Peptides against a protein of PDB entry 3HUF. Designs and how they scored, part 159

Target 1, 320 residues: chain A of PDB entry 3HUF
Amino acid sequence: MWIIEAEGDILKGKSRILFPGTYIVGRNVSDDSSHIQVISKSISKRHARFTILTPSEKDYFTGGPCEFEVKDLDTKFGTKVNEKVVGQNGDSYKEKDLKIQLGKCPFTINAYWRSMCIQFDNPEMLSQWASNLNLLGIPTGLRDSDATTHFVMNRQAGSSITVGTMYAFLKKTVIIDDSYLQYLSTVKESVIEDASLMPDALECFKNIIKNNDQFPSSPEDCINSLEGFSCAMLNTSSESHHLLELLGLRISTFMSLGDIDKELISKTDFVVLNNAVYDSEKISFPEGIFCLTIEQLWKIIIERNSRELISKEIERLKYA

## One batch from the design tools (peptide; made by RFdiffusion4, then SolubleMPNN)

Design b2_p22_1_s3 (from b2_p22_1, 8 letters changed)
Fold by OpenDDE base, seed 5:
Structure b2_p22_1_s3 (fold): chain B 320 residues (1-320), chain A 22 residues (1-22)
Amino acid sequence: as target 1 above (320 residues)
Amino acid sequence: SKEEEEKIEKENEEFDEEKEKE
């Protein structure tokens, strides 16, 4: 999201979040969803127009800012951004930091981009929330992104957590739920005068983890917990691969169960399968190797003695 | 200087008042 602040009390000592939309900036406007009052006699009554665009799909993957357009409203002294005069038709900016000078005002408005990208595990929830979150200047998506700051867990009661949720947890992404999204949507008007009123996701995350026995106490309890073990996995998803890497596993990939030869078995402690393959192919598993699902592996990993548990399962099947 | 600031303020106020009359 864009945040503005200014020196010399020209913004009344307050920081403000700018959501996507158009703002008239000047001395003689009242602060609301479309106006920014600046307290200086050195600026025009109506000095500039700021226009913040909604996030692009690219912004979800890059964590880049919403495009920031500045237009001077034909003022005596003009408008500058990063010491450059704004052109007659206005200019657009993709920099994360903007120093905006209104006329000859000795104090600048400083705009800075705070990255927030929300990944959804569920397409239906994305469809429900994406429009509202985009109107807050928050890019949203389903696919894994290095720019992801928050992850919305699917609230299917009684279901195991998904691979996406497991991976988000291990990546130290803040896991949130619909209650946080609802709260986030309600603060839009309150943050006009005080950007500090933006809800913190940390308490939401703590409550999710505390109330769900499918999570360990911390990601650090799981990261590299299987260091020294080797697995083979069906090449199904990048998230599954990255999850197993974060566990400290040496990974071999295969395309079908028929590719699991004696050589692969000799160097592999266990095989990781998706649920569909595990259920359909259970009768055709190679002899002398331990096969499990990611969800079954996760249930072992969250235990305090995960290394001992996995070792016992490996041994049980080598001697069977 | 304070005098230069007061001059800038006055020049800006005069310009805004002229625009409101158009």
Scores: peptide ipSAE 0.325, ipTM 0.884, DockQ to the pose 0.771
Fold by OpenDDE base, seed 4:
Structure b2_p22_1_s3 (fold): chain B 320 residues (1-320), chain A 22 residues (1-22)
Amino acid sequence: as target 1 above (320 residues)
Amino acid sequence: SKEEEEKIEKENEEFDEEKEKE
């Protein structure tokens, strides 16, 4: 989200979130959803127009800011951004930090981008929330991204958490739910005066983890917990691969169960399969290898004695 | 300076008033 603050109390000592939209900035405007009052004798009554665009698809993958347009409203002393005079037709900016000087005002408005990028585990939930979140200047998507800061878990009653949720947790992404999204949708008016009133997702995250036994106490309990073990992986997502890497596993990939030869078995402690392959091909599993799903692996990894449990299962099936 | 600020204020007011008449 874009946040503005200023020196010399020209913004009344307050920070403000700027959502996508258009703002008239000047001395003789009243603070509302489309106006920013700046208290300085050195600026025009109506000095500049700020326009913040909704996030692009690219912004979801890069964590880049919503485009920030600045136009001078034909003032005596003009407008500058990062020491450069704004062009007559206005200019657009993609920098994460903007120093905006209105006329000869000795104090600058500092605009900075606080990254917030929400990944969804469920396409239906994305379809419900994407429009509203984009209107808050929050990029949204389904695919894994290095820019993701928050993750909305798929809530299915009585089901295990998804691989996406497991991976998001281990990546230390803040896991959130519908309650937090609903709260975000309501704060738009209240944060006009104080950007600090933006809800902290960490409290929502703590409550999710506390109330769900499918989560370990911390990501650190699981990260590298299986260091020294080797697995082979069939037809898994990129998130599944990265999840196994975060567990400290040495990973071999194969394209079919038929590729699991004696050499691979000799180098591999267990085979990780997706649920569909595990259920359909269970009768075709090679002898002398432990095959499990990521969900089954997760149930082991969240236990305090995960290494011992895995070792026992490996031994049981290598000698069966 | 305070004098410079008052000058800038006056120049802005004059310019804003001219623009409101166009």
Scores: peptide ipSAE 0.323, ipTM 0.887, DockQ to the pose 0.784
Fold by OpenDDE base, seed 2:
Structure b2_p22_1_s3 (fold): chain B 320 residues (1-320), chain A 22 residues (1-22)
Amino acid sequence: as target 1 above (320 residues)
Amino acid sequence: SKEEEEKIEKENEEFDEEKEKE
C-alpha cells in the first residue's frame, strides 16, 4: 500500500494510506476519500492530482508498488517528484519512494510503498476477495511468490491443514483467515487520517496458531528437523517439494510407483505420496520401503521427537 | 522568510483568481 507523510506539519502530523483511486491535493480541499489537504501558504488551492492504479499481476510476483501518477493542475509554481518537474500531461512512477514537492513549499510529501501481498490457498476464496483487496492496493494470487507476505487459510472445522498452509507456515508467511479479511474491508475510511489504524495481521496469526494443535510452536521447530534423511516423492507440486526441502530432506523424484527400483530404495529412507496415490496403492507398496503422505509426515514433524519417530518407523520396515 | 511566504501566497492567489476568470 502507498503511505504518505510529510515534514513541517503540512499533513497535520498524520500518515495516510492512499488506496487505488484519484486524489485532488491542495490547500483548500477537505480530507476525504478523494482529497488530500496540504497546509501550506506556498501551494495552490487545488495544486495536483494523484492517481494510484490497482495492482498488476506482475506486482503480485515482484512486490512492486501500484503505479503512482502525478499531474500538476496548471499551477503557478508547478509540481516536482524526486527533484524532477512533472510534465504537462502528468508522469507515472514505479519507484518505492517518492518525494513530492508542491510549488515552492519548503516541505515535501514523502510517499513510500509498504509491501503487502496475499496468497490464497483456495481459488474460491481468491475469487471472493481479490477485487476488494486489489481496491486496497493489495496484490493477490494462488501461486507461491517470493513477494508473498500473508497467506489465507480456509478454516474448515476438523480438516487437516493443507500443504500450502504447512509451507506458508515454514516460510514464515503470516497466516490469516477470513475474519482478518473481513476486518480489512472495514478500515478503508478509518485509515485516511491515521495509517496506524491498519489491523495487525500478527494478532490474527497468533490466535490461529494458539487455537490449532496442527501447528508447531514455531517454524524453527520444523526447519531442517529431518536433516540427514532422504526421501523419494511423486512429482506432484512445487510446494510439496519446497516443503520437504525446508525440512532438510534430500529429495529424489519419480513419476510413478513403478519407477521405484532397487537403486532408489537403497538411497531412500521413505517415500512421500499424495493422498490419492497412498489410498489407491497402499495394498501394493514395495516391500521394505516406508511410504507415507505429506499429512502423515506433518503429524510426525510437529512432535518434539520427530527424528526418533521417523527412525523407529524406518527400522520397523527394514527388519520386518 | 515570512515576507517571502506572503509574496508566494499573494502570487498564488492572483494566479488562481486569473485562472478562475478564464
Scores: peptide ipSAE 0.321, ipTM 0.886, DockQ to the pose 0.742
Fold by OpenDDE base, seed 1:
Structure b2_p22_1_s3 (fold): chain B 320 residues (1-320), chain A 22 residues (1-22)
Amino acid sequence: as target 1 above (320 residues)
Amino acid sequence: SKEEEEKIEKENEEFDEEKEKE
């Protein structure tokens, strides 16, 4: 989200969130959803127009800001952004930090981008929330992104957390739920004048983890916990691969269970399967190899003695 | 300075008033 602040009390000592939309900025405007009052004798009554665009798909993957347009309203002394005069038709900015000077005002408006990108675990929740969140200047998507800061947990996915949720947790993404999204939708008007009124997602996250026994105490308890073990997996999802990498596993990929030969078995401690393959092909599993689902693996890795548990299961099947 | 601010304010008011008449 864009946040503006200023020195010299020209913004009345307040930090303001700028959502996607258009703002008239000047001395003789009243603060509302479309106006920003600046208290300085050195600026025009109506000095500039700020326009913030809704986030793009590219912004979700890059963590870049919503496009910030500045237009001078044909003032005596003009408008500058980062010491450069704004052009007559206005200019657009994608920098995360903007120093906006209105006319000869000795104090600048500082605009800065606070990165927030929300990944959803399912398309139904994305479809429900994306429009509202985009109107808050929050990029949204389904795919993993290096820019992802928050992850919406799917509560309806049954008795076990999804691979997406597991990976988000290990990646140290802030896990949130629908209750947090509901709260975000209601605060839009109240946070206009005070950016500090934005709800803390970390409290929501702490409550989710505390109240769900499917999470370890910390990501650090699981990261590299299986270092030195080797697994094979179906070449199905990037998230599953990245999850297993974060566990410290050496990973081999295969296309079908029929591709699991004696050589692969000799180099592999266990095979990781999705639920559909595990349930349908259980009778056709290769002999002498431990096969499990990601969900079954997760139940082991959240235990303090995960290495000993995995070793015991490997040995049980090797000598059975 | 206060005097400089008052001068800038006056120059802005005069310019804004001229623009409103066009």
Scores: peptide ipSAE 0.325, ipTM 0.888, DockQ to the pose 0.729

Design b2_p22_1_s4 (from b2_p22_1, 11 letters changed)
Fold by OpenDDE base, seed 2:
Structure b2_p22_1_s4 (fold): chain B 320 residues (1-320), chain A 22 residues (1-22)
Amino acid sequence: as target 1 above (320 residues)
Amino acid sequence: SKEEEEKIEKENEEFDKEQEKK
């Protein structure tokens, strides 16, 4: 999201979030959803127009800012951005930091980009929320992104957490739920005067973890917890692979259970399967190999003695 | 200075009045 602040009390000492939209900036405007009052005798009554675009698809993957357009409203002294005079037709900016000078005002408006990118685990929830979140200047998507800051889990009572949720937790993404999204939808007007009124996602996250026994106390309890073990997995999901890597596992990939030869068995401590393959093939598992699902593995990983539990299970099958 | 601010304010007001006449 874009945040503006200024020196010399020209913004009344307040920080303001700018959502996608158009703003008239000047001395004689009243602060609202489309106006920014700037308190200086050195600026015009109506001085500039700011236009913030909605996030692009690229912005979800890069964490880049919404495009910021500045136009001077034919003022005597013009407008500058980063010491450069704004052109007559306006200019567009993709820099994360903008110093905006209105006319001869000795104080600048400082605009800075605070990155927030929300990944969804469920496509239906993305479809419900994407439009509203984009109107807040928040990029959204389904795919993993290095720019992802928040992850929306679906609260299904009594269901196991998904691989996406497990991975989001281990990569230290802030996990949020629909209650947080609902709260975000209400703050659009309240944050005009004070950007600090933005809801704390970390409080939502703490409450999710505290009230759900499927989460360990911290990601650090699980990261590299299986260092030194080797697994084989069906090449089904990039997220599953990255999850197993974060556990410190050496990973071999196979395309079918028929590809599990004696060589692979000799190098592998256990095989990780998806639920569908595990349920269909559980009667036909190769002798002398420990097979489990990611969800079964997760249940072991969240235990304090995860390494001992895995070792005992491997030994049980080698000597059977 | 206060005098510079008053000058800039007058210059803006004069300019705004000239633009409203066009």
Scores: peptide ipSAE 0.217, ipTM 0.830, DockQ to the pose 0.692
Fold by OpenDDE base, seed 5:
Structure b2_p22_1_s4 (fold): chain B 320 residues (1-320), chain A 22 residues (1-22)
Amino acid sequence: as target 1 above (320 residues)
Amino acid sequence: SKEEEEKIEKENEEFDKEQEKK
């Protein structure tokens, strides 16, 4: 989201979040969803127009800012951004830091981009929330992104957590739920005068982890917990591969169960399968190797003695 | 300076009044 602050109390000592939309900036406007009052005698009554665009799909993957447009409203002394005079038709900016000078005002408005990208595990929830979150200047998506800051867990009661949720947890992404999204949507008007009123996701995350036995106490309990073990996996998803890498596993990939030869078995401690393959081909598993699902592996990993548990399962099937 | 601020204010007010008449 864009945040503005200024020196010399020209913004009344407050920081403000700017959501996508259009703002008239000047001395003789009242602060609301479309106006920014600036307290300086050196600026015009109506000085500039700020327009913040909604996030692009690219912004979800890059964590880049919403486009920031500045137009001078035909003032005597003009408007500058990063020491450059704004053109007659206005200019658009994609920099994360903007120093905006209104006329001859000795104090600048500083705009800075705070990255927030929300990944959804569920397409239906994305469809429900994407429009509202985009109107807050928050890019949203389903696919894994290096720019992801928050992850919305699917609230299917009684279901195991998804691979996406497991991976988000290990990546130290803040896991949130619909309650946080609801709260986030309600603060839009309150943050006009005080950006500090933006809800913190940390308490939401703590509550999710505390109330769900499918999570360990911390990602650090799981990261590299299987260091020294080797697995083979069906080449199904990048998230599954990255999850197993974060566990410290050496990974071999295969395309079908028929590719699991004696050589692969000799160097592999266990095989990781998706649920569909595990259930359909359970009778055709290679002899002498331990096969499990990612969800079954996760249940072992969250235990305090995960290394001992996995070793016992490997041994049980080598001697069977 | 305070005098410079007052001058800028006056110049803005005069300019704003001229634009409102157009």
Scores: peptide ipSAE 0.221, ipTM 0.833, DockQ to the pose 0.765
Fold by OpenDDE base, seed 4:
Structure b2_p22_1_s4 (fold): chain B 320 residues (1-320), chain A 22 residues (1-22)
Amino acid sequence: as target 1 above (320 residues)
Amino acid sequence: SKEEEEKIEKENEEFDKEQEKK
């Protein structure tokens, strides 16, 4: 999200979130959803127009800011951004930090981008929330991204958490739910005066983890917990691969169960399969290898004695 | 300075009045 603050109390000592939209900035405007009052005699009554665009698809993958347009409203002393005079037709900016000087005002408005990028585990939930979140200047998507800061878990009653949720947790992404999204949708008016009133997702995250036994106490309990073990992986997502890497596993990949030869078995402690392959091909599993799903692996990895549990299962099936 | 601010304010007001006449 874009946040503005200023020196010399020209913004009344307050920080403000700027959502996508258009703002008239000047001395003689009243603070509302489309106006920013700046208290200085050195600026025009209506000095500049700020326009923040909704996030692009690219912004979801890069964590880049919503485009920030600045136009001078034909003032005597003009407007500068990062020491450069704004052009007559206005200019657009993609920098994460903007120093905006209104005329000869000795104090600058500092605009900075706080990255917030929400990944969804469920396409239906994305379809419900994407429009509203984009209107808050929050990029949204389904695919894994290095820019993701928050993750909305798929809530299915009585089901295990998804691989996406497991991976998001281990990546230290803030896991959130519908309650937080609903709260975000209501704060748009309240944060006009104080950007600090933006809800902290960490409290929502703590509550999710506390109330769900499918989560370990911390990501650190699981990261590299299986260091020294080797697995082979069939037909899994990129998230599944990265999840196994975060567990400290040495990973071999194969394209079919038929590729699991004696050599692979000799180098592999267990085979990780997706649920569909595990259920359909269970009768075709090679002898002398431990095959499990990521969900089954997760149930082991969240236990305090995960290494011992895995070792026992490996031994049981190598000698069966 | 306060005098500089008052000068700038006056210059802005004069300019704004000239633009309203166009």
Scores: peptide ipSAE 0.223, ipTM 0.834, DockQ to the pose 0.688
Fold by OpenDDE base, seed 3:
Structure b2_p22_1_s4 (fold): chain B 320 residues (1-320), chain A 22 residues (1-22)
Amino acid sequence: as target 1 above (320 residues)
Amino acid sequence: SKEEEEKIEKENEEFDKEQEKK
């Protein structure tokens, strides 16, 4: 999201979120959803127009800002952005930090991009919320991205957390739910005058973790918890691979269960399978190897004695 | 300075009035 602040109390000492939309900026405008009052005698009554575009699909993957357009409203002294005079037809900016000087005002408006990118685990929830979140200047998507800051889990009562949720937790994204999204949708008006009124997602996250026994207390409890063990997995998903890597596992990949030979078994402690393969091929599992699903592995990892538990299961199958 | 701000304010007001007359 774009946030503006200013020196010299020209914004009344407050920070403001700029959602996608158009704003008239000047001395003689009243603060509302389309106006920004700037308190300086050096500023024109109506000085500039700011236009924030909705996020692009590219912005979801890059964590880049919504495009920021600035137009001078034919003022005597013009408008500058990053010490450059704004062109007569206006200019567009993709920089994450903008120093906006209105006329000869000795104080600048500082616009900065706070990255917030929300990944959804469920396409139905994305379809429900994407439009509203985009109108807040928040990029949204389904695919894993290095730019993702938040992850929406679906609260299905009694369902196991997904691999996506597990991975989101371990990579230290803020896990949120539909209750937080509902809250975000209601605050748009209240944060106009004070950006500090933006809801803290960390409180929502803490509550999710506290109230769900499928989560450890912290990602650090699981990261590298299986260091020194080796696994093999089907080359099915990058997320599953990255999840296992964050556990500290040495990972070998295979294309089919038929590729699991004696050599692979000799250097592998266990095989990680998806649910579909596990259920369909459990009768044809290679002898002398421990096969489990990611969900079964997760249930072991969240235990305090995870290393002992997995060692016992490996031994049980090697010496049976 | 306060005097410089008052000068800039006056110059803006004069300019705005000239633009309203075109």
Scores: peptide ipSAE 0.218, ipTM 0.830, DockQ to the pose 0.690

